# Peptides against a protein of PDB entry 3HTU, part 47

Target 1, 75 residues: chain A of PDB entry 3HTU
Amino acid sequence: RRPEEWGKLIYQWVSRSGQNNSVFTLYELTNGEDTEDEEFHGLDEATLLRALQALQQEHKAEIITVSDGRGVKFF

## One batch from the design tools (peptide; made by RFdiffusion4, then SolubleMPNN)

Design b2_p19_2_s2 (from b2_p19_2, 8 letters changed)
Fold by OpenDDE base, seed 4:
Structure b2_p19_2_s2 (fold): chain B 75 residues (1-75), chain A 19 residues (1-19)
Amino acid sequence: as target 1 above (75 residues)
Amino acid sequence: SEDEKIVQERLEEIKKKLE
């Protein structure tokens, strides 16, 4: 899958899951319990980042960088 | 920002959990 395709899957999950929070750590997206059944679970961080960057270009996400890692806010 | 604080805090919690 291309990063854009992964991004689509991720965003679809965010939109359909009815999650309370729109902010996630990258770890939570690929290693969290809430995404265990999702196709993108276990996705390597590099690919995940590219996927999120694609969403960011579409103004559907904002990647958040902090000292200990990265997160993302979905819109 | 507030979102950055949220992310930072969660990362710290995850880090502790994985230790």
Scores: peptide ipSAE 0.613, ipTM 0.889, DockQ to the pose 0.878
Fold by OpenDDE base, seed 3:
Parts: sequence; structure tokens; C-alpha cells
Structure b2_p19_2_s2 (fold): chain B 75 residues (1-75), chain A 19 residues (1-19)
Amino acid sequence: as target 1 above (75 residues)
Amino acid sequence: SEDEKIVQERLEEIKKKLE
């Protein structure tokens, strides 16, 4: 899958998951319990980042960088 | 920002869980 395709899958999950919080760490998206049954669970961080960057270009996400790593806010 | 604080806090929590 291309990063854009991964981004679509991730955003579909976000939209349908019923999560109250739209902010995630990158680790939570690929290693968290909430995504264990999703196709993107276990996705490498490099590909994940590119997927999120694709969503960011569409104004559907914003990548958040802090001292200890990265997260993302979905819109 | 508030979002940055949230991310930072969760990263710290995850780090502790992985120790």
C-alpha cells in the first residue's frame, strides 16, 4: 500500500472508532490496544509518518512534534 | 500548546510502560 492508502485507512478508523479524543501518539496508532484489529496495526513508523503527512496535506491531521517524539491530531 | 502537552504526557506514560 502507498502512504496515501494507509492514510485513508487510518482516517476511516478515526472517523468510525467513536474515540472521544482526536489526539494520538504515533505509538498508540500502531501499537495500541484500540487498533489491534486494524490493518495498520504494526505499521512501521516511517510509513505511518508518510501516511499522516498525506492526511496533513488534506487538512485532516496535524503532526505534533515534542521533545520525546511525535503525535497527531485528527480533524 | 495544550495538544503538545497531551502528546508529551502520553509519550512519557508509554515510555514507562515499556520499561
Scores: peptide ipSAE 0.612, ipTM 0.889, DockQ to the pose 0.883; fails the geometry check
Fold by OpenDDE base, seed 5:
Structure b2_p19_2_s2 (fold): chain B 75 residues (1-75), chain A 19 residues (1-19)
Amino acid sequence: as target 1 above (75 residues)
Amino acid sequence: SEDEKIVQERLEEIKKKLE
């Protein structure tokens, strides 16, 4: 899958799962319990980042960078 | 920002759990 395709899958999950919060750490998306049954669970961080960057270009996400790592806010 | 603080706090929590 291309990063854009991964991004689509991730965004579909976000939009359909009825999450309480729209902010996630990258770790939570690929290693969290909430995504254990999703195809993108276990996805390497580099590919995840590219997927999120694709969503960011579409204004569907904003990557948040802090000193200890990265997160993302979905719109 | 507030969102940055949220991310930072969660990262700290995860880091502690993985230690």
Scores: peptide ipSAE 0.613, ipTM 0.889, DockQ to the pose 0.879
Fold by OpenDDE base, seed 1:
Structure b2_p19_2_s2 (fold): chain B 75 residues (1-75), chain A 19 residues (1-19)
Amino acid sequence: as target 1 above (75 residues)
Amino acid sequence: SEDEKIVQERLEEIKKKLE
């Protein structure tokens, strides 16, 4: 899959899962319990970042960078 | 920002769990 295709899958999950939080760490998206049954679970961080960057270009996400790592906010 | 604080706090919690 291309990064933008992964982004689509991730965004679909965010939109349909009924999550009460729209902010995630990158670790939570690929290693968290909430995504265990998703195709993108276990996705390498480099590919994940590219997927989120694709969503960011579409104004569907904002990558958040802090001292200890990165997260993302979905819109 | 507030979102940055949320991310930072969760990263710290995850780090503790992985220790």
Scores: peptide ipSAE 0.611, ipTM 0.889, DockQ to the pose 0.876

Design b2_p19_2_s3 (from b2_p19_2, 8 letters changed)
Fold by OpenDDE base, seed 3:
Structure b2_p19_2_s3 (fold): chain B 75 residues (1-75), chain A 19 residues (1-19)
Amino acid sequence: as target 1 above (75 residues)
Amino acid sequence: SKDEELVRKKLEEIKKKLE
């Protein structure tokens, strides 16, 4: 799958899930309990980042960088 | 910002969980 395709799957999950908050760490998306049954669970960080960057270009996400790592906010 | 603080908090929690 291309990064854009992964981004689509991730955003579909975000949109359809019952999550109350739209802010995640990258680790939560690929290693968290909430995504264990999703195809993108276990996705490598490099590909994940590219997927999120694709969503960011569509104004559907914003990658947040802090001193200890990265997160993402979905819109 | 609020979002940055939330990310920092989550990262700290994950770090502790992985210890």
Scores: peptide ipSAE 0.616, ipTM 0.889, DockQ to the pose 0.838
Fold by OpenDDE base, seed 1:
Structure b2_p19_2_s3 (fold): chain B 75 residues (1-75), chain A 19 residues (1-19)
Amino acid sequence: as target 1 above (75 residues)
Amino acid sequence: SKDEELVRKKLEEIKKKLE
């Protein structure tokens, strides 16, 4: 899959899962309990970041960088 | 910002779980 295709899958999960939080760490998306049954679970961080960057270009996500790591907010 | 603080908080919580 291309990064933008992964981004689509991730965004679909965010939109349909009824999550009460719109902000995630990258770790939560690929290693968290909430995504264990998703195709993108276990996705390498480099590919994940590219997927999120694709969503960011579409104004569907914002990558948040702090001193201790990165997260993402979905819109 | 609020979002940055939330990310920091989540990262700290995950760090503790991995210890």
Scores: peptide ipSAE 0.612, ipTM 0.888, DockQ to the pose 0.827
Fold by OpenDDE base, seed 4:
Order: structure tokens, then C-alpha cells, then sequence
Structure b2_p19_2_s3 (fold): chain B 75 residues (1-75), chain A 19 residues (1-19)
């Protein structure tokens, strides 16, 4: 899958899962319990980041970088 | 920002959980 395709899957999950929070760490997306059944679970961080960057270009996400890692806010 | 702070908090919690 291309990063854009992964991004689509991730965003679909965010949109349909009814999550309370719109902010996630990258770890939560690929290693969290809430995504265990999702195709993108276990996705390597590099690919995940590219996927999120694709969403960011579409103004559907904002990657948040802090000293200890990265997160993302979905819109 | 508040979002950055939330991310930091989440990361810290995960870090502690993985320790």
C-alpha cells in the first residue's frame, strides 16, 4: 500500500470508530489496543508517518512533534 | 499548545507502561 492508502484507512478508522479523543500518539495508532483489529496495526512508524503526512496535506490531520515523540490530531 | 501537552502526557504514560 502507498502512504496515501494507509492514510485513508487510518482516517476511516478515526471517523467511524467514534473515538472520544482526536489526538493520538503514533504508538497508539499502530500498537494500541483500540487498533488491534485494524489493518494498519503494527505498521512501521516510518510508513505511518508518511501516511499521516499525506493526510496532513489534505488538512485532515496535524502531526504534532514534541521532545519525546510524535502525535497526530485528526480533523 | 494544549494538543502538544496532551501528546506529551500520552507519551509519558505509554513510556511508563512499557517500562
Amino acid sequence: as target 1 above (75 residues)
Amino acid sequence: SKDEELVRKKLEEIKKKLE
Scores: peptide ipSAE 0.614, ipTM 0.888, DockQ to the pose 0.868
Fold by OpenDDE base, seed 5:
Structure b2_p19_2_s3 (fold): chain B 75 residues (1-75), chain A 19 residues (1-19)
Amino acid sequence: as target 1 above (75 residues)
Amino acid sequence: SKDEELVRKKLEEIKKKLE
């Protein structure tokens, strides 16, 4: 899958799962309990980042960078 | 920002869980 395709899968999960929060760490998306049954669970961080960057270009996400790591906000 | 602070908090919580 291309990063854009991964991004689509991730966004579909976010938009359909009725999450309480729209902000996630990258770790939560690929290693969290909430995504254990998703295809993108276990996805390497580098590919995940590219997927999120694709979503960011579509204004569907915003990557948040802090001193200790990165997160993402979905719209 | 508020969102940045939330991310920091989440990262810290995960860090503690992984220790």
Scores: peptide ipSAE 0.615, ipTM 0.889, DockQ to the pose 0.829

Design b2_p19_2_s4 (from b2_p19_2, 10 letters changed)
Fold by OpenDDE base, seed 3:
Parts: sequence; structure tokens; C-alpha cells
Structure b2_p19_2_s4 (fold): chain B 75 residues (1-75), chain A 19 residues (1-19)
Amino acid sequence: as target 1 above (75 residues)
Amino acid sequence: SEDEKIVEERLKKIKEKLE
């Protein structure tokens, strides 16, 4: 899958999930319990980042960079 | 920002959990 395709899957999950919080760490998206049954669970961080960057270009997400890692806010 | 603080806090907790 291309990064854009992964981004679509991730955003679909975000939109359809019962999550009340739209902010995630990158780790939570690929290693968290909430995404265990999703196709993107276990996705490497490099590919994940590219997927999120694709969503960011569409104004559907904003990558948040802090001192100890990265997160993302979905819109 | 508030969002940055949220991410920082969660990353901290995850790091501690993985240790």
C-alpha cells in the first residue's frame, strides 16, 4: 500500500471509532490496544509518518512534534 | 500548546510502561 492508502485507512478508523479524543501518539496508532484489529496495526513508523503527512496535506491531520517523539491530531 | 502537552504526557507514560 502507498502512504496515501494507509492514510485513508487510518482516517476511516478515526472517523468511525468511538474515540472521544482526536489526539494520538504515533505509538498508540500502531501499537495500541485500540487498533489491534486494524490493518495498520504494526505499521512501521516511517510509513505511518508518510501516511499522516498525506492526511496533513488534506488538512485532516496535524503532526505534533515534541521533545520525546511525535503525535497527531485528527480533524 | 495544550495538544503538545497531551502528546508529551502520553509519550512519557508509554516510555515508562515499556521499561
Scores: peptide ipSAE 0.647, ipTM 0.900, DockQ to the pose 0.884; fails the geometry check
Fold by OpenDDE base, seed 2:
Structure b2_p19_2_s4 (fold): chain B 75 residues (1-75), chain A 19 residues (1-19)
Amino acid sequence: as target 1 above (75 residues)
Amino acid sequence: SEDEKIVEERLKKIKEKLE
């Protein structure tokens, strides 16, 4: 899958999962218990980042960089 | 920002859990 395609899958999950908080750490998206059954679970962070960057270009997400890692806010 | 604080806190907790 292309990064854009991964982004689509991730965004679909976020939209359908009924999450109370639209902010996630990148780790939670690919290694969290809530995404264990999702196709993007286990996705390498590099590819994940590219996927999120694609969403960011579409104004559907904002990548958050902090001292100890990254997160993302979905819109 | 608030979002940054949220991310930092979660990362901290995750890191501690993985140790």
Scores: peptide ipSAE 0.648, ipTM 0.901, DockQ to the pose 0.889
Fold by OpenDDE base, seed 1:
Structure b2_p19_2_s4 (fold): chain B 75 residues (1-75), chain A 19 residues (1-19)
Amino acid sequence: as target 1 above (75 residues)
Amino acid sequence: SEDEKIVEERLKKIKEKLE
């Protein structure tokens, strides 16, 4: 899959899962309990970042960078 | 920002859990 295709899958999950949080760490998206049944679970962080960057270009996400890592906010 | 603080706190908790 291309990064933008992964981004689509991730965004679909965010939109349909009924999550009460729109802010995630990158670790939670690929290693968290809430995504264990998703195709993108276990996705390498480099590919994940590219996927989120694609969503960011569409104004569907904002990557958040802090001192100890990164997160993302979905819109 | 507030969102940055949320991410930072969660990263801290995850790190502690993995130790």
Scores: peptide ipSAE 0.647, ipTM 0.900, DockQ to the pose 0.876
Fold by OpenDDE base, seed 4:
Structure b2_p19_2_s4 (fold): chain B 75 residues (1-75), chain A 19 residues (1-19)
Amino acid sequence: as target 1 above (75 residues)
Amino acid sequence: SEDEKIVEERLKKIKEKLE
């Protein structure tokens, strides 16, 4: 899958799941319990980052960089 | 920002859990 395709899957999950918080750590997206049944669970961080960057270009996400890692806010 | 604080705190908790 291309990064854009992964991004689409991730965003679809975010939209359909009706999550209370739109902010996630990257770890939560690929290693969290809430995404265990999703195709993108276990996705490597490099690919995940590219997927989120694709969403960011579409103004559907904002990657948040902090001292100890990254997160993302979905819109 | 508040979002940054949220991410930082969650990362901290995850790190502690994995230790």
Scores: peptide ipSAE 0.647, ipTM 0.901, DockQ to the pose 0.887

Design b2_p19_3_s1 (from b2_p19_3, 15 letters changed)
Fold by OpenDDE base, seed 5:
Structure b2_p19_3_s1 (fold): chain B 75 residues (1-75), chain A 19 residues (1-19)
Amino acid sequence: as target 1 above (75 residues)
Amino acid sequence: MEKLKELLEKAKKKAEELE
């Protein structure tokens, strides 16, 4: 899958689960309990970041960078 | 796990600041 395709799957999950406007760490999205049954669970962080960047270009997400890591807010 | 919790709080705070 291309990053854009992963982004689509991730955002679909966010929307279906009613978590728009929620904030996640990158770790939570791919390693968290809430996404264990999702296809993107276990996705490498590099690919995840590219996927989120694609969503960011569509104004569907905002990547947040802090000193100890990264998070993302979905819209 | 403890670090993750801290990171989450920091990320949430930053998100609020951006709004």
Scores: peptide ipSAE 0.183, ipTM 0.705, DockQ to the pose 0.953
Fold by OpenDDE base, seed 3:
Structure b2_p19_3_s1 (fold): chain B 75 residues (1-75), chain A 19 residues (1-19)
Amino acid sequence: as target 1 above (75 residues)
Amino acid sequence: MEKLKELLEKAKKKAEELE
């Protein structure tokens, strides 16, 4: 799958689960309990970041980078 | 992870203040 395709799957989950306007660490998205049944669970962080960047271009997400790690806010 | 979550929330607020 291309990063854009992963982004689509991730955002579909966000919308279906009512997680819009919520903030996640990148770890929570791919390793958290809430996404255990999703296809993107276990996705490598590099690919995840590219997927989120694709969503960011569509104004559907905002990647947040701090000294201690990274996260994302969905819209 | 809990500490990171707090930092992310602070960063979010900071970004909103700059807009």
Scores: peptide ipSAE 0.192, ipTM 0.700, DockQ to the pose 0.411
Fold by OpenDDE base, seed 1:
Structure b2_p19_3_s1 (fold): chain B 75 residues (1-75), chain A 19 residues (1-19)
Amino acid sequence: as target 1 above (75 residues)
Amino acid sequence: MEKLKELLEKAKKKAEELE
């Protein structure tokens, strides 16, 4: 899959899951309990980042980089 | 962005405390 295709799957999950918290660490998206049954669970961080960057270009996500790590907010 | 960063940091700390 291309990064854009992964981004689509991730955003579909975000949109349909009804999550009350739209802020995630990158680790939570691919290793968390909430995504255990999703195709993108276990996805490597490098590919995940590229997928999120594609979503960011579409104004569907905002990647946050802080000294303690990285996260993302979905819109 | 600053508020978002704060939320991210708080979320990370909370997760670490639960482990």
Scores: peptide ipSAE 0.156, ipTM 0.663, DockQ to the pose 0.074
Fold by OpenDDE base, seed 4:
Structure b2_p19_3_s1 (fold): chain B 75 residues (1-75), chain A 19 residues (1-19)
Amino acid sequence: as target 1 above (75 residues)
Amino acid sequence: MEKLKELLEKAKKKAEELE
């Protein structure tokens, strides 16, 4: 899968699951309990980042980078 | 952005609990 394809899967999960919080760490998306049954669980962080960047270009997400990690807010 | 960062910190704490 291409990064934008992963992004689509991730955003579909966000949209369909009706998550209480729209902010996630990158770790939560690929290693968290909430995504254990998703295809993107276990996805490498580099590919995840590219996927989220694709979503960001579509104004569906905003990546935030801090000194101790990265996260994303979905819209 | 500041509120986003705050929410991110909360998410980090949650992630740590799941590790």
Scores: peptide ipSAE 0.151, ipTM 0.674, DockQ to the pose 0.100

Design b2_p19_3_s2 (from b2_p19_3, 14 letters changed)
Fold by OpenDDE base, seed 1:
Structure b2_p19_3_s2 (fold): chain B 75 residues (1-75), chain A 19 residues (1-19)
Amino acid sequence: as target 1 above (75 residues)
Amino acid sequence: KEKLEELLKKAKEKAEELE
């Protein structure tokens, strides 16, 4: 899959889950309990980042980079 | 940017929650 295709799957999960908290760490998206049944669970962080960057270009996400880690906000 | 600062805080809190 291309990063854009992974981004689509991730955003579909975000939209369907209806979770109140839309802020995630990168680790939570691919290694967290909430995504254990998703196709993108276990996805390598490099590919995940490219997927999120594709979503960011579409204004569907904002990547957050801080000194002690990275996160993402979905819209 | 206040919005960014709030997101940064939320991201940090979320990271600490998962530790």
Scores: peptide ipSAE 0.058, ipTM 0.602, DockQ to the pose 0.101
Fold by OpenDDE base, seed 3:
Structure b2_p19_3_s2 (fold): chain B 75 residues (1-75), chain A 19 residues (1-19)
Amino acid sequence: as target 1 above (75 residues)
Amino acid sequence: KEKLEELLKKAKEKAEELE
């Protein structure tokens, strides 16, 4: 799958689960209990970041970078 | 878990600053 395709799957989960306007760490998205049944669970962080960047271009997400790690806010 | 919680807190704080 291309990063854009992963982004689509991720955002579909966000929308269906009512997680819009929520903030996640990148770890929570791919390793958290809430996404265990999702296809993107276990996705490598590099690919995840590219997927989120695709969503960011569509104004569906905002990647947050802090000194100790990264997160994302979905809209 | 403690580190993850700290990351989450900082990420949320950063998000609030961006708003």
Scores: peptide ipSAE 0.100, ipTM 0.639, DockQ to the pose 0.906
Fold by OpenDDE base, seed 4:
Structure b2_p19_3_s2 (fold): chain B 75 residues (1-75), chain A 19 residues (1-19)
Amino acid sequence: as target 1 above (75 residues)
Amino acid sequence: KEKLEELLKKAKEKAEELE
């Protein structure tokens, strides 16, 4: 899958599960309990970041960078 | 994990600033 395709799957989960306007660490998205049954669970962080960047271009997400890690806010 | 919890807190705080 392309990063854009992963982004689509991720945002579909966000929308269907009512997680819009929620904040996640990147780890939570791919390793958390809430996404255990999703296809993107276990996705490598590099690909995840590219996927989220695609969503960010569409104004569907905002990547948050802090000194000790990264997160994302979905809209 | 404490590390994840702290990161989550910081991320949420930063998200509030962007609202």
Scores: peptide ipSAE 0.104, ipTM 0.645, DockQ to the pose 0.928
Fold by OpenDDE base, seed 2:
Structure b2_p19_3_s2 (fold): chain B 75 residues (1-75), chain A 19 residues (1-19)
Amino acid sequence: as target 1 above (75 residues)
Amino acid sequence: KEKLEELLKKAKEKAEELE
């Protein structure tokens, strides 16, 4: 899958589960309990970041960078 | 887990900053 395709799957989960306006660490998205049954669970962080960047271009997410790591807010 | 919780806290604080 391309990063944009992963982004689509991730955002579909966000919408279906009512997680809009929620904030996640990158780790929570791919390793958290809430996404265990999703296809993107276990996705490598590099690909995840590219997927989120694609969503960010569509104004569906915003990547948050802090000194201790990164997160994302979905819209 | 501690590191993750700290990151989550900082990320949420940053998100509020962006609003």
Scores: peptide ipSAE 0.105, ipTM 0.642, DockQ to the pose 0.932

Design b2_p19_3_s3 (from b2_p19_3, 14 letters changed)
Fold by OpenDDE base, seed 2:
Structure b2_p19_3_s3 (fold): chain B 75 residues (1-75), chain A 19 residues (1-19)
Amino acid sequence: as target 1 above (75 residues)
Amino acid sequence: KKKLEELLEKAKKKAEELE
């Protein structure tokens, strides 16, 4: 899958689960309990970041960078 | 877990600043 395709799957989950406007760490998205049944669970962080960047271009997410790591807010 | 929780807290605060 391309990063844009992963982004689509991730955002579909966000929408279906009613987690718009929620904030996640990158780890939570791919390793958290809430996404265990999703296809993107276990996705490598590099690909995840590219997927989120694609969503960010579509104004569906915003990547948050702090000194100790990164997170993302979905819209 | 502690590190993840700390990051989450910082991320949430950062998100509030972006609003």
Scores: peptide ipSAE 0.070, ipTM 0.622, DockQ to the pose 0.936
Fold by OpenDDE base, seed 3:
Structure b2_p19_3_s3 (fold): chain B 75 residues (1-75), chain A 19 residues (1-19)
Amino acid sequence: as target 1 above (75 residues)
Amino acid sequence: KKKLEELLEKAKKKAEELE
């Protein structure tokens, strides 16, 4: 899958689960209990980041970078 | 888990500042 395709799957989960306007760490998205049944669970962080960047271009997410890690806010 | 929670709080605070 292309990053854009992964982004689509991720955002679909966000929307279906009512997680819009929520903040997640990158770890939570791919390793958290809430996404265990999702296709993107276990996705490598590099690909995840590219997927989120694709969503960011569509104004559906904002990647947050802090000194000790990264997160993302979905809209 | 403590590290994860700390990261989450920092991320949430930063997101709040960006609004």
Scores: peptide ipSAE 0.071, ipTM 0.621, DockQ to the pose 0.913
Fold by OpenDDE base, seed 1:
Structure b2_p19_3_s3 (fold): chain B 75 residues (1-75), chain A 19 residues (1-19)
Amino acid sequence: as target 1 above (75 residues)
Amino acid sequence: KKKLEELLEKAKKKAEELE
């Protein structure tokens, strides 16, 4: 899959889940309990980042980079 | 920039919660 295709799957999950907290760490998206049944669970961080960058270009996400790790906000 | 600061704080809190 291309990063854009992964981004689509991730955003579909975000939209369907209806979770109150839309802020995630990168680790949570691919290794967290909430995504255990998703196709993108276990996805390598490099590919995940590219997927999120594709979503960011579409104004569907904002990547947050801090000294204490990275996160993402979905819109 | 204030929005970014809020997101940064939320991201940090989330990271600490998952540790």
Scores: peptide ipSAE 0.040, ipTM 0.594, DockQ to the pose 0.101
Fold by OpenDDE base, seed 4:
Structure b2_p19_3_s3 (fold): chain B 75 residues (1-75), chain A 19 residues (1-19)
Amino acid sequence: as target 1 above (75 residues)
Amino acid sequence: KKKLEELLEKAKKKAEELE
């Protein structure tokens, strides 16, 4: 899958699960309990970041960078 | 994980600043 395709799957989960306007660490998205049954669970962080950047281009997400890690807010 | 929870809190706080 391309990063854009992963982004689509991720955002579909966000929308269907009512997680819009929620904030996640990148780790939570691919390793958290809430996404254990999703296809993107276990996705490598590099690909995840590219996927989220694609969503950010569409104004569907905002990547948050802090000194000790990264997160994302979905809209 | 404590560190993960701390990161989450920082991320949430930063997200609020962007609103």
Scores: peptide ipSAE 0.070, ipTM 0.623, DockQ to the pose 0.934

Design b2_p19_3_s4 (from b2_p19_3, 12 letters changed)
Fold by OpenDDE base, seed 2:
Structure b2_p19_3_s4 (fold): chain B 75 residues (1-75), chain A 19 residues (1-19)
Amino acid sequence: as target 1 above (75 residues)
Amino acid sequence: SEKREKLLEEAKKKAEERE
């Protein structure tokens, strides 16, 4: 799959799950308990980042960078 | 986690700056 295709799958999960808080660390998206049944579980971080960047271009996500790591907020 | 809480704090700051 292309990064933008992964982004579509991730955003579909976010939309369907109805998360109370749409902020995640990159680790939580691919290694967390909430996504164990999703196709993108276990996705490498490099591909994940490119997927999120594609969503960011569509104004569906914002990548957050802090000193201790990176995360994402979905809209 | 502490990492997630820090990200939440940063996200809130950015939201307030845009408001």
Scores: peptide ipSAE 0.089, ipTM 0.637, DockQ to the pose 0.351
Fold by OpenDDE base, seed 4:
Structure b2_p19_3_s4 (fold): chain B 75 residues (1-75), chain A 19 residues (1-19)
Amino acid sequence: as target 1 above (75 residues)
Amino acid sequence: SEKREKLLEEAKKKAEERE
């Protein structure tokens, strides 16, 4: 899958689960309990980041980078 | 999670600095 395709899957999960306007660490998205049954669970962080960047371009997400890690806010 | 909360706090701080 292309990053854009992963982004679509991720955002679909966010929308369907009512997680809009929520903040996640990148780890939580791919390794958290809430996404264990999702296709993107276990996705490598590099690909995840690219997927989120695609969503960011669509104003559906904002990537948060801090010294202690990275996260994302979905809209 | 603890990591999430910490990230949120840092994000909030960063946003406040932009204003």
Scores: peptide ipSAE 0.089, ipTM 0.627, DockQ to the pose 0.414
Fold by OpenDDE base, seed 5:
Parts: C-alpha cells; sequence; structure tokens
Structure b2_p19_3_s4 (fold): chain B 75 residues (1-75), chain A 19 residues (1-19)
C-alpha cells in the first residue's frame, strides 16, 4: 500500500470510531489497544508518518511535533 | 497515556504562541 492508501484506512477508522478532533501519539495509532484489529496496526513509524502527511495535505489531520515525540490531531 | 498528556500540553502551548 502507498502512504496515501494507509492514510485513507487510518482516517476511516477515526471517522467510524467517532474520534475526529482527537489527538493521538504515533505509537497509539500503530501499537495501541484501540487499533489492534485494524490493518494499520503494527505499521512502521516511517510509513505511518508519510500516511499522516498525506492526510495533512487534505486538511484531515495535523501532525504535532514535540521534543519527546510526535502526535497527530484528526479533523 | 502520560506521553499523550505531554503532547496535548505542548500542542496547546504552541497554539497559544502562534495566536
Amino acid sequence: as target 1 above (75 residues)
Amino acid sequence: SEKREKLLEEAKKKAEERE
């Protein structure tokens, strides 16, 4: 899958679960309990980041960079 | 999680700084 395809899957999950306007760490998205049954669970961080960047271009997400890591807010 | 909480706090801080 291409990054944008992963992004689509991730955003679909966010929407279906009603978690729009919420914030996640990158770790929570791929390693968290809430996404254990999702196809993107276990996705490497590098690919995840590219997927989120694709969503960001569509104004569906905003990547937040902090000193101790990165997160994302979905819209 | 603790990490998420820190992210939220720093995110809010950045938002305030750019206002």
Scores: peptide ipSAE 0.088, ipTM 0.626, DockQ to the pose 0.417
Fold by OpenDDE base, seed 3:
Formats: structure tokens, C-alpha cells, sequence
Structure b2_p19_3_s4 (fold): chain B 75 residues (1-75), chain A 19 residues (1-19)
């Protein structure tokens, strides 16, 4: 799958689960229990970042960078 | 986690800056 396609799957989950306007660590998205049944569970971080960047271009997400790591806020 | 809390704080800060 292309990063944009992964982004679509991720955002579909966000919308379906009512997680809009919520914040996640990158680890939570791909390794958390909330996404265990999703196709993007276990996705490598590099691909995840590209997927989230695609969503960010569409104003559907914002990648958050702090000294202790990275996360994302969905809109 | 502490990491998550920091990310939440940063998210709030960025939101306030945009408003």
C-alpha cells in the first residue's frame, strides 16, 4: 500500500471509532490495544509517518514533535 | 504515560497559538 492509502485506512478508523480531535503517540497507533484489529497495526514507523504526513496535508491530522518522541492529533 | 501527557500538552499549546 502507498502511504496515502495507509493514511486513508487510519483516518477511517479514527472516524469510525469516534477518535476525532484526539491525540495519540505513534506507538499507540500501531502497537496499542485499541488498534489490534486494524490492518495498520504493526505498521513500521517510517511508513506510518508518511501516511500521517499525507493526512496532515489534508488538514486531517497534525504531527506533534516533542523532546521525548512524536505523536499525532486527528481532526 | 508521561510521554502521552507531554504530547497532549504540546497539542493544547499549538491549538492555542493558532487561535
Amino acid sequence: as target 1 above (75 residues)
Amino acid sequence: SEKREKLLEEAKKKAEERE
Scores: peptide ipSAE 0.084, ipTM 0.636, DockQ to the pose 0.369

